# Peptides against a protein of PDB entry 5B16: the designs that were tried, part 39

Target 1, 136 residues: chain A of PDB entry 5B16
Amino acid sequence: TPSRINHNERLEFLGDAVVEFLTSVHLYYLFPSLEEGGLATYRTAIVQNQHLAMLAKKLELDRFMLYAHGPDLCRESDLRHAMANCFEALIGAVYLEGSLEEAKQLFGRLLFNDPDLREVWLNYPLHPLQLQEPNT
Target 2, 136 residues: chain A of PDB entry 5B16 as posed
Amino acid sequence: TPSRINHNERLEFLGDAVVEFLTSVHLYYLFPSLEEGGLATYRTAIVQNQHLAMLAKKLELDRFMLYAHGPDLCRESDLRHAMANCFQALIGAVYLEGSLEEAKQLFGRLLFNDPDLREVWLNYPLHPLQLQEPNT

## One batch from the design tools (peptide; aimed at target 1 T44 F112)

Design b2_p27_5_s2 (made by RFdiffusion4, then SolubleMPNN; from b2_p27_5, 17 letters changed)
Fold by OpenDDE base, seed 1:
Structure b2_p27_5_s2 (fold): chain B 136 residues (1-136), chain A 27 residues (1-27)
Amino acid sequence: as target 1 above (136 residues)
Amino acid sequence: SEARRQELLAKVKAYLDQLVQDALAAA
């Protein structure tokens, strides 16, 4: 329905911002000596459609897409884009109905299969110069 | 330990670097 589509698009909008925010925050803390350009480069890489689609596959969103929209997604690039959007909508929904923390945990879990790497991403000691920053 | 953390961070960075390469390849 049009209302469902609109709702999904709104969730995508929200989720996009959440993904961008979480990515930015974690990169900022993990790499305190990395300049803005480097941070932006990593952020772009993390939030690119290809990568988000990969994360979406871990949630079997590809199967969902094929089930619900198979005829409309005959090209791989179209599928990746749709999966990325769906992933954003999901994150948006988690944030909206849950919390930023829940979105953070989900995103981190999907980013890294290795629990040790996930721990580094999610739980980092603050650099002395970062102690002045607000808690996130 | 800090040494262990740095080792893990290096692996995180390696993953991110690969993503950057993927992005460049997709451009």
Scores: peptide ipSAE 0.653, ipTM 0.940, DockQ to the pose 0.855
OpenDDE base, seeds 2, 3, 4, 5: peptide ipSAE 0.649, 0.650, 0.650, 0.645; ipTM 0.938, 0.938, 0.938, 0.938

Design b2_p27_5_s3 (made by RFdiffusion4, then SolubleMPNN; from b2_p27_5, 14 letters changed)
Fold by OpenDDE base, seed 3:
Structure b2_p27_5_s3 (fold): chain B 136 residues (1-136), chain A 27 residues (1-27)
Amino acid sequence: as target 1 above (136 residues)
Amino acid sequence: AEKERQELLKKVLEYLEGLVAEQRAAE
């Protein structure tokens, strides 16, 4: 029987893939003229630990982490890394227990506080040259 | 409508460029 740590690692693994996938899909559709290198660069920037930790802070995961693991998170970098992992696990859980759409909505809400930017991120019209592509 | 969307996309790109800059600064 896997330990709770193992379960969290599995959720993190799943969440990492979901975050990567959602990020990739949105970047692909929003910027049809952006080259692969740019898409990859922006994806890397979105999923970097310090950014995911910032998103996690909006969910007050920092308070949760300090409460549960304070002694092990004495360094800011350690806290950021742990928060990023916890965020991935959360997204993984939302996908697993809910749906990809729910994960998409949560991720988008956290990415942009500005409702207009959030709207363009979440509800983008397909580019004319992308109409034949699957709606993912 | 499309102009508005383009302005929003520009702001999204600005946000992304900011994240790239932060990442490079941390390296």
Scores: peptide ipSAE 0.646, ipTM 0.936, DockQ to the pose 0.861
OpenDDE base, seeds 1, 2, 4, 5: peptide ipSAE 0.645, 0.643, 0.643, 0.639; ipTM 0.936, 0.935, 0.935, 0.935

Design b2_p27_5_s4 (made by RFdiffusion4, then SolubleMPNN; from b2_p27_5, 12 letters changed)
Fold by OpenDDE base, seed 1:
Structure b2_p27_5_s4 (fold): chain B 136 residues (1-136), chain A 27 residues (1-27)
Amino acid sequence: as target 1 above (136 residues)
Amino acid sequence: DEERRRELLERVLRELERLVREAREAE
């Protein structure tokens, strides 16, 4: 049986893929005239540790991180990386225990503070079966 | 409707561009 740390790392792995996938799909459909280089640039910006850490902060995961890992997070970069990993693990867990749609909704809600921007971002279903669920 | 969507997409793009700038500034 894997350790809790190993389990978290596995969730991070899964979450990383989910975030990457969601980002890629939405960028692809939202910007049909954007070249691959542009798509890649925006994707990188969205999924970079610094940004994911910011999203994690919106969920107040920093409070959890300080509680669980405070002594180990002396550097800002270490905290940022840990926050990003925690965010990925969360997305991975949401996908694993819930659905891709739930992961998409959560990610979209965090990605934009403006609800109108959330709506336009989320307006592309990732799978036809997801049309059964509202895209907020 | 479509015009509104276009405007929103432009705003999305501006937000993404901001992220790109922030990423580059952090390098």
Scores: peptide ipSAE 0.651, ipTM 0.939, DockQ to the pose 0.862
OpenDDE base, seeds 2, 3, 4, 5: peptide ipSAE 0.654, 0.650, 0.652, 0.645; ipTM 0.939, 0.940, 0.939, 0.939; seeds 2, 3, 4 fail the geometry check

Design b2_p27_6 (made by RFdiffusion4)
Pose (drawn by RFdiffusion4):
Structure b2_p27_6 (pose): chain A 136 residues (1-136), chain P 27 residues (1-27)
Amino acid sequence: as target 2 above (136 residues)
Amino acid sequence: EEEEEETEEREEALEELEEKLKELAEE
């Protein structure tokens, strides 16, 4: 009778929705002209596990992760995939303890290497229907 | 082969996204 609640699969399950939300909202507001197609395309291109793993390496998560040696089969696939999932667990935890804005800042800072692109991603403009009318 | 093509399409979509954001940052 093993314990499955001691994993990061909980915070991964939360992080999945967290990352999905952040990508959806940012890709929504930063492109008020783009339809659902491009939005889903960019979103699915960002939420990809390989991309999340390479993005996870920027946090050196491979050095801080509790990855144990398997029975015999242990390829790069298990390691990078573990980084991908553990990253979602991390951003889920940051979303939980810290505010949602801290998840926005974390994922935003981790996305674009150029600091000049982060200022746009983090500071998304209001909706066009809100832009025309300042008050109501 | 199909999975490699899908990965390439996603990488191109990210490059396109980065270019569009550079244009916004210049404005």

Design b2_p27_6_s1 (made by RFdiffusion4, then SolubleMPNN; from b2_p27_6, 10 letters changed)
Fold by OpenDDE base, seed 3:
Structure b2_p27_6_s1 (fold): chain B 136 residues (1-136), chain A 27 residues (1-27)
Amino acid sequence: as target 1 above (136 residues)
Amino acid sequence: MEEEEEEERLRKALEELKELLKKKAEE
């Protein structure tokens, strides 16, 4: 459905911004002595399609994509790209219908399998106003 | 070739990040 496709593209747009924002904020506060170039490098690594596709696999989005769009995703690179987009749309939806905090928790839980690393990422002190979000 | 290089860059960056986070966890 064209309308549904357009809606998903809009969610991807929003989700892309949310993922980049959350990543930037966490890196900024976690590493106060890291120069901009280093911050940008780690951000790029975290938010690139290949990595987001790996995170999407943890949510079994690969299974969903193959079920819904299998014939159109015969190439592995196409599947990864679609999974990354779907992941962005999901994060966008969580932010839109839930909160930035909920998006933060979901994203952070997926980033690290190691509970110690996850704890540092998710619970490192951030500026209180950064969790304030616009009404939707 | 290009995909392999990208994957390697991704791996290295993420590993470096994890090492930095480990140092934080040990503080």
Scores: peptide ipSAE 0.547, ipTM 0.895, DockQ to the pose 0.791
OpenDDE base, seeds 1, 2, 4, 5: peptide ipSAE 0.539, 0.542, 0.539, 0.543; ipTM 0.892, 0.895, 0.889, 0.894

Design b2_p27_6_s2 (made by RFdiffusion4, then SolubleMPNN; from b2_p27_6, 15 letters changed)
Fold by OpenDDE base, seed 3:
Structure b2_p27_6_s2 (fold): chain B 136 residues (1-136), chain A 27 residues (1-27)
Amino acid sequence: as target 1 above (136 residues)
Amino acid sequence: SEEAERLAAQQKALEELRKLLEEKAKE
């Protein structure tokens, strides 16, 4: 049985890829006239630690991290990084245990509090092949 | 600081993205 730490690190690895992929696909289809530089800018903004940490706060992962690892996370940057990693691991777990669609739904719901923006992000037409799930 | 500047740039980009999506929502 792998340690919890090793398991989380592996899930983080997977989740990082899932977050990157979902973000890329949605931006690509939502903004067909946006140049690569713009797409990359928005992707970076979405997937960098500060933003992922903010998403993690919506799941109260900050409270969890402080409870479990408080003494080791006294620096704001350390907490932010840990929060982002934990969020990635969560997305990875949702993908692994569920599906890419479920990961998409969770991620999209957290990205926007405004229901209209959320609706646009989640339901804009995407190519079916891009959402095909590999065997897990 | 460099870190503060990066964070400011990130926040700006996210705000711009929201504006773009707001326009999409009007369609």
Scores: peptide ipSAE 0.601, ipTM 0.925, DockQ to the pose 0.849
OpenDDE base, seeds 1, 2, 4, 5: peptide ipSAE 0.551, 0.589, 0.583, 0.572; ipTM 0.912, 0.922, 0.919, 0.919; seed 1 fails the geometry check

Design b2_p27_6_s3 (made by RFdiffusion4, then SolubleMPNN; from b2_p27_6, 12 letters changed)
Fold by OpenDDE base, seed 3:
Structure b2_p27_6_s3 (fold): chain B 136 residues (1-136), chain A 27 residues (1-27)
Amino acid sequence: as target 1 above (136 residues)
Amino acid sequence: SSEERRQRELEEALRELEERLRKLAAE
């Protein structure tokens, strides 16, 4: 029986894959003429710890982390890394308990504050995630 | 540092991505 720590790490593992998958799919369809190197660069930029930590802050995960683990997060870099991991675990949980579509919507809404960019990311062009449910 | 350079490159990539999405939104 896994501990709570092991359970969270497992969710992070799953969430990491989901975030990378969703990012890859959207980039693939949005930029049909972009070479693999360009796609990989955008993906890396989106899923990097610093960026995911920024997305996590929009959900006030920083307050949660400081409340629960404050003494162990005295460095800014430690907090960012922990927030990124927590964000991955959250996405993993949303996928596990909900659906890939729900994870897609949550992630997409957080990626862009600009509603026009959000609309393009989520809906243009139309891709298979919007045509088939459930994915869990 | 090499890590700082990498971070700057990734931030530039994010800006470029947003610009490309903006162009798509304008179509």
Scores: peptide ipSAE 0.593, ipTM 0.923, DockQ to the pose 0.898
OpenDDE base, seeds 1, 2, 4, 5: peptide ipSAE 0.582, 0.586, 0.586, 0.583; ipTM 0.919, 0.921, 0.920, 0.919

Design b2_p27_6_s4 (made by RFdiffusion4, then SolubleMPNN; from b2_p27_6, 10 letters changed)
Fold by OpenDDE base, seed 2:
Structure b2_p27_6_s4 (fold): chain B 136 residues (1-136), chain A 27 residues (1-27)
Amino acid sequence: as target 1 above (136 residues)
Amino acid sequence: SAEEEERRRLEEALKELEEKLRELAKQ
């Protein structure tokens, strides 16, 4: 039987992929005219540990981390990294126990505090170029 | 520091993204 740490690492592995995938898909549809480099730039920004840690903080995972692993997280950078990993594990768990849609909704809700931006992100309405080039 | 610079770059990229999304929201 895998340890809890092992299980968490596996969930993190899955969550990392889910976060990466969701980010990629949304950016792809939102910005059909943006070149790969631009898409990659935004994706990198979204999935960076520093950003994921910020999202984790919205869920008060920092308090959880300090409670569960405080003595091992004496450096702020270590805490951020751990928070990011924990966030990935959480997303992985949501996907695993729920659905990709549920993971998408949770992730989107955390990404943007502005409800209007959330809606655009989550629904990624057809861009003019998508109407002109639907098969691209 | 390098970490602070990276954080700044991240924040700038995210702000740019939000601006793009805001423009889409207006449509």
Scores: peptide ipSAE 0.553, ipTM 0.907, DockQ to the pose 0.830
OpenDDE base, seeds 1, 3, 4, 5: peptide ipSAE 0.545, 0.555, 0.548, 0.550; ipTM 0.904, 0.908, 0.904, 0.907; seed 3 fails the geometry check

Design b2_p27_7_s1 (made by RFdiffusion4, then SolubleMPNN; its pose is not in this set)
Fold by OpenDDE base, seed 3:
Structure b2_p27_7_s1 (fold): chain B 136 residues (1-136), chain A 27 residues (1-27)
Amino acid sequence: as target 1 above (136 residues)
Amino acid sequence: SEQERLEEALEELRRLVEELYRKRKEE
């Protein structure tokens, strides 16, 4: 329905911002010596539709999408785009109904299957000079 | 290709995170 589509699009809008923010913050703190160009490159790679679709597949959103919207998703590229949008909406919903922390935890669990790498991503140390950065 | 560039960037990122893990483990 139009109302459902509008609601999902709004959640997607919010989720897109949350995913980009979380990614930016983690990259910033994990790699204090990495130049802006490198940070931007990795952020782009992480938040790209192709990658978000891959994360969505871990939640079996592909099966959901094919079940609910199969006739409209004949192309793989269409499915990937839809999955990425759905993933963003999910993150948006988690943030809206839960918290940024919950969104962070979910995102981190999906980014890294290896629990050791996941721990590094989720629990980064603060660089002394980073304490001077406002609102970070 | 775009997909190749994406995969290469993600692999490089993973290697960087792995290096951070190794450093922590050794400390």
Scores: peptide ipSAE 0.572, ipTM 0.919, DockQ to the pose 0.864
OpenDDE base, seeds 1, 2, 4, 5: peptide ipSAE 0.563, 0.568, 0.562, 0.556; ipTM 0.917, 0.918, 0.917, 0.916

Design b2_p27_7_s2 (made by RFdiffusion4, then SolubleMPNN; its pose is not in this set)
Fold by OpenDDE base, seed 2:
Formats: structure tokens, sequence, C-alpha cells
Structure b2_p27_7_s2 (fold): chain B 136 residues (1-136), chain A 27 residues (1-27)
């Protein structure tokens, strides 16, 4: 039986993929004229540790991390990294126990405080060219 | 440095999404 730490690492692994996937899909559909370099730039911006840590803070994961792992987090950068990982694990858990849709909704809710912008992010019209290639 | 550039990109993204919102609102 794997340790809880191992389990969390596995969830982090899964969550990392889910976050990147969701980010990629939404960027792809929202910006059909944006070149790959731009898409990659924004994806990187969204999934960077600092940003994910910020999202984690909205869930008060910082308090959790300090409570659970305070002695091991003596640097701010370490805390951010740990928070990002914890956030990924959380998303992974949501996906695993719930669904991709639930992960998407949670992620979107955290990405945008503005409900209007959140709606844009979560619900986008399909571009005509995208309709031609629905499996993309 | 790199994180700063990425943060700027994030801000750009938010602005792009806002533009999309405004575009939809105008339609």
Amino acid sequence: as target 1 above (136 residues)
Amino acid sequence: AEEQRQQEALEELRELVRKLYEQRKAE
C-alpha cells in the first residue's frame, strides 16, 4: 500500500495534466487565431507555480500547508511550490473522484473572480473551423 | 524575472478575455 505522500504525488501528477489540459483546451477554443507560441505563453502563465499558488490561496491552502508542513516550508518560494503542488493534487482529486467537468468548473471559478469573465472562459462559441474539426 | 514576464502574460490574457466579453456584450 502506497503512503499517503505517494498518493498525493500521484494526485499531483494527475492534476498537473488536468490543469494543463483544461488550460490548453480553453485557450485553443477562445483564441482560434492565436498562434501556438501565444497559446503556449498564456498556458505557461496560467500553470506557473506562482499563479497556481495564488489560486491555492483562495482555498486557504496556505493555511493548510503551514499547519501541516510549516517546519518544512521555511522559504516563500518553497511555500509557493508546495501550494502549487497541493493545488494540482486537489484538482487531480476532484477529477478522480468527480469529473473533468467538476475540475473545469472549480478551476474556472478560481481563475476568474469576475463572473462575466468566468462565463467567457467556461462557455465559448465554437469557431467555424473548429466545427469542421470537432475532435481537436 | 521569468515569473514577472509570466505574470504580465497572465494580465494580458485577462485583458483578452475581457475584450471577448465586451465583444459578446456588443452583439
Scores: peptide ipSAE 0.610, ipTM 0.929, DockQ to the pose 0.910
OpenDDE base, seeds 1, 3, 4, 5: peptide ipSAE 0.600, 0.602, 0.605, 0.598; ipTM 0.926, 0.926, 0.927, 0.926

Design b2_p27_7_s3 (made by RFdiffusion4, then SolubleMPNN; its pose is not in this set)
Fold by OpenDDE base, seed 3:
Structure b2_p27_7_s3 (fold): chain B 136 residues (1-136), chain A 27 residues (1-27)
Amino acid sequence: as target 1 above (136 residues)
Amino acid sequence: SEMERLEKALEELREKVKKLYEQRKKE
């Protein structure tokens, strides 16, 4: 259905922005001494299709993709790309229907299997200088 | 390759987060 495809693509578009935003914010606060180039590199690493596909596997999106789109996913690389896109769409949907906080929590849970590291990621202290720029 | 560089960056990131955790644990 063209309408469903369009809707999914729109959700993907939104989710892409949400994932990138969340990643950017967390990196910015966690690493106050890291230069922009390093921040950008880590962000790219986090949001790359291969990584998002790995996160998607944790949600069993691979099973979903094979069921719904199996005939179109004959290559492993195609599956990874599709899973990444689907993951973005899911995050977009979570943000849209829920909240940014819910998207943040879901994304954080998937990023780190270790609960201690997850806690660091999700609940970062602000650097004293960052406290002067709380809205940035 | 670009993918290799990104994978290394991801590993480095995880290590940095781990270091932050260890640092906070010591504080």
Scores: peptide ipSAE 0.564, ipTM 0.918, DockQ to the pose 0.909
OpenDDE base, seeds 1, 2, 4, 5: peptide ipSAE 0.556, 0.562, 0.545, 0.542; ipTM 0.915, 0.917, 0.912, 0.912

Design b2_p27_7_s4 (made by RFdiffusion4, then SolubleMPNN; its pose is not in this set)
Fold by OpenDDE base, seed 3:
Structure b2_p27_7_s4 (fold): chain B 136 residues (1-136), chain A 27 residues (1-27)
Amino acid sequence: as target 1 above (136 residues)
Amino acid sequence: SEQEALEKALKELEERVRKLYEERKAK
């Protein structure tokens, strides 16, 4: 039986894949004429720890991290890294306990503060069956 | 820097998405 640490790491592992998948799919459909290099550039930016930490802050995960792990997060970089991991675990948990759609909605809502841009992003399907018959 | 590159890419992405939105709106 894995420890709590192992459980969280497993969720992070899953969440990392989900975040990357969601990002990849949306970028792919949003920009059909964009070359692979451009797609990769945006994906890298979106899934980097620094960005995920910013998204995590919108959920006030920084307060949680400082409360639970304050003494171990004395460095700015440590906090960002921990927040990014926590965010991945959260997305992983949402996918695991809920659905890919729920993970998509949560992630999309956080990616863009502008509701118009958010709408554009979230209009793209992520489910395999939807991908077979995309609406965009 | 890493931060600069991140911000640049995200800004560019946002502008591209904005363009898509405007194109839909204008259509």
Scores: peptide ipSAE 0.637, ipTM 0.934, DockQ to the pose 0.799
OpenDDE base, seeds 1, 2, 4, 5: peptide ipSAE 0.634, 0.635, 0.636, 0.631; ipTM 0.934, 0.934, 0.934, 0.933

Design b2_p27_8_s1 (made by RFdiffusion4, then SolubleMPNN; its pose is not in this set)
Fold by OpenDDE base, seed 3:
Structure b2_p27_8_s1 (fold): chain B 136 residues (1-136), chain A 27 residues (1-27)
Amino acid sequence: as target 1 above (136 residues)
Amino acid sequence: SLSLEEAEAVLKELEERIAKLYEERKK
């Protein structure tokens, strides 16, 4: 039986993949003419720890982390890293216990404060040239 | 990973592009 730490690490692992996957898929469909480098750059910006930590803050995970692990998170950088990991674990858990769609919705809501941008992100158009691509 | 400044610039550009998509969809 895996420890709680192991379980959380596994959730982080899963969540990391989910976040990257969702990001990749959305970017791919949103920008059918954007080269790989551009897609990768956007993805990097979205999924890197400091940004995930920012998203985590929107969920007030900082307060949670300080409550649960305050003594070990005295530095902002440590807190951000922990928050990013926690965010990944959360997304992983949402995917695991819920669905990819639920993870998508949660992630999208956090990515954009502007509801119009959020709507576009969540309901991205399928370009005609992408119709032959797998539906993901 | 990107620096904070770089990341902010990238994300801003992303939002601008998405905003354009939004406007196009409205038409």
Scores: peptide ipSAE 0.670, ipTM 0.946, DockQ to the pose 0.891
OpenDDE base, seeds 1, 2, 4, 5: peptide ipSAE 0.667, 0.669, 0.665, 0.664; ipTM 0.946, 0.946, 0.946, 0.945; seed 5 fails the geometry check

Design b2_p27_8_s2 (made by RFdiffusion4, then SolubleMPNN; its pose is not in this set)
Fold by OpenDDE base, seed 3:
Structure b2_p27_8_s2 (fold): chain B 136 residues (1-136), chain A 27 residues (1-27)
Amino acid sequence: as target 1 above (136 residues)
Amino acid sequence: SLSLEEAEAVLEELRKRVEKLYEERKK
């Protein structure tokens, strides 16, 4: 059996994949005419640690991290990195214990503060040619 | 990864693009 540290790292591993997958799928459907380079650029901006840390702050994970690991997180860059990892672990846990849909909803709520934009992100229209891509 | 400034610019572009999609839905 893995240690708690190993378990958290495993959740981070899973969460990282889930965040990247969800981001990729939504971008793919939202922008059917956008080239791969553009899709990749948006994905990079969304899933990089600094942005995930910002999303984590919306869940007050910074308070949790400071409470649990404050002495080890004396630099803001260390805190951001830890928050990003914690966010990944959270998404991984939501997927593991809940569903991909629940992870999608949580991530979408955090990604867009504007309810209208959030609705577009979460309920993207399907391009007619995208109907041939059932595995996404 | 992108710098903070670059990432913010990219995310803002994304936001505007999603906003455009929203406006198109209203038509």
Scores: peptide ipSAE 0.677, ipTM 0.948, DockQ to the pose 0.902
OpenDDE base, seeds 1, 2, 4, 5: peptide ipSAE 0.676, 0.675, 0.670, 0.670; ipTM 0.949, 0.948, 0.948, 0.947

Design b2_p27_8_s3 (made by RFdiffusion4, then SolubleMPNN; its pose is not in this set)
Fold by OpenDDE base, seed 3:
Structure b2_p27_8_s3 (fold): chain B 136 residues (1-136), chain A 27 residues (1-27)
Amino acid sequence: as target 1 above (136 residues)
Amino acid sequence: MLSEEEAQKVLAELEALVAKLYEERKK
């Protein structure tokens, strides 16, 4: 129905912003000396559809998508795009129904397979010059 | 938007940087 489609699109919209925000915040705090261009490049790589689709695959969203939309996903590229959108909607839903912290934890767990890297990403130390910055 | 190959390279660099931060924490 149009209402369900609208709801999913809205969740995707929200999730896109949350993914972008979380990525930006973590990169900003982890790398205080990295120039904007570098930050932007890392963010691009993290949030682009190809990577989000890979993260979605870790959640087995590919199986879900094929079940729900198989006939409309004849090409691999179409599936990846749909998976990325679905992933965004999922993050949006986690944020909306849960919290930003829960979205952060889920996203971080998927970004890094190495638990040590996850810990650094999720629990970054603030640079001395960032102590006066908002703790977001 | 980056190509798949470029994105993989960038992500690998990110992991390397995060790994360095981890090692620094241990010191």
Scores: peptide ipSAE 0.680, ipTM 0.950, DockQ to the pose 0.891
OpenDDE base, seeds 1, 2, 4, 5: peptide ipSAE 0.678, 0.679, 0.679, 0.677; ipTM 0.950, 0.950, 0.950, 0.949

Design b2_p27_8_s4 (made by RFdiffusion4, then SolubleMPNN; its pose is not in this set)
Fold by OpenDDE base, seed 2:
Structure b2_p27_8_s4 (fold): chain B 136 residues (1-136), chain A 27 residues (1-27)
Amino acid sequence: as target 1 above (136 residues)
Amino acid sequence: SLSLEEAEKVLKELEERIKKLYEERKK
């Protein structure tokens, strides 16, 4: 495996965890009364490849993919998968070279086009029960 | 993973719930 690909795969690995973590944390705090199954469902919808690919389109990563890997992406599904992976790598890079906060902000900006919803997602209020269990 | 249709429903529901939270905070 070429060095650049290996590096991207490592970034993807990291980004996958960051996306998963950020999603989990925000959902956890936003919906303190929601059972695990509900939380997991929302998380799945947010982090699955097809959604991440959609987020990637907002960054025009599809154009990048066609430019860089067009001949290897003969299927739409392959393109989506590649875009999702690239998105994860990007988030991983932002976290690695920036901070979790920067990754959080970028991810939030892409998740919601509505700035009001985005604000709620990014700046959730602490629930009284959460205040009682700060170490949860 | 969820189907496209299922995912869209879930995400829509999520947005609606967040919207409700926004409205509550706005009051």
Scores: peptide ipSAE 0.665, ipTM 0.945, DockQ to the pose 0.897
OpenDDE base, seeds 1, 3, 4, 5: peptide ipSAE 0.661, 0.663, 0.660, 0.657; ipTM 0.945, 0.944, 0.945, 0.944; seed 5 fails the geometry check

## One batch from the design tools (peptide; aimed at target 1 A45 F112 L117 W121)

Design b2_p28_1_s2 (made by RFdiffusion4, then SolubleMPNN; its pose is not in this set)
Fold by OpenDDE base, seed 2:
Structure b2_p28_1_s2 (fold): chain B 136 residues (1-136), chain A 28 residues (1-28)
Amino acid sequence: as target 1 above (136 residues)
Amino acid sequence: SNQEILAQLEKELQKLYEERKAREEAER
């Protein structure tokens, strides 16, 4: 059985992939005419540590991190990085023990405070051209 | 900046929301 540290790192690894995947899929379907560069720009902004740390604050992970690792997180940048990693690990755990749909719902709820924007993000229509495209 | 990019994303999503609402109203 791996150590707790090793387990968290593994969950972070998985969560990073899930966050990246969900972000990519939603952007792809929401913006069928947007070029790759634009899609990549939005994805980068969504998944970077600074943004994920802000999402983590909504779950009060900052309090958790300070409780567990306060002395080691004296710098704000270090705390943000740790919070982002913890957020990824959480998403990884939700996917692992639950489902991709559950991870999608949790991530979507945190991404947007506006319920209308949240609804658009979570319930995107497929573009007619996308419906005709072969599965990759 | 990153915040500006995210703000632009929200603007685009808002447009999509309004377009969807308009279609739903037109189909009534």
Scores: peptide ipSAE 0.626, ipTM 0.917, DockQ to the pose 0.905
OpenDDE base, seeds 1, 3, 4, 5: peptide ipSAE 0.626, 0.625, 0.626, 0.622; ipTM 0.917, 0.916, 0.917, 0.916; seed 3 fails the geometry check

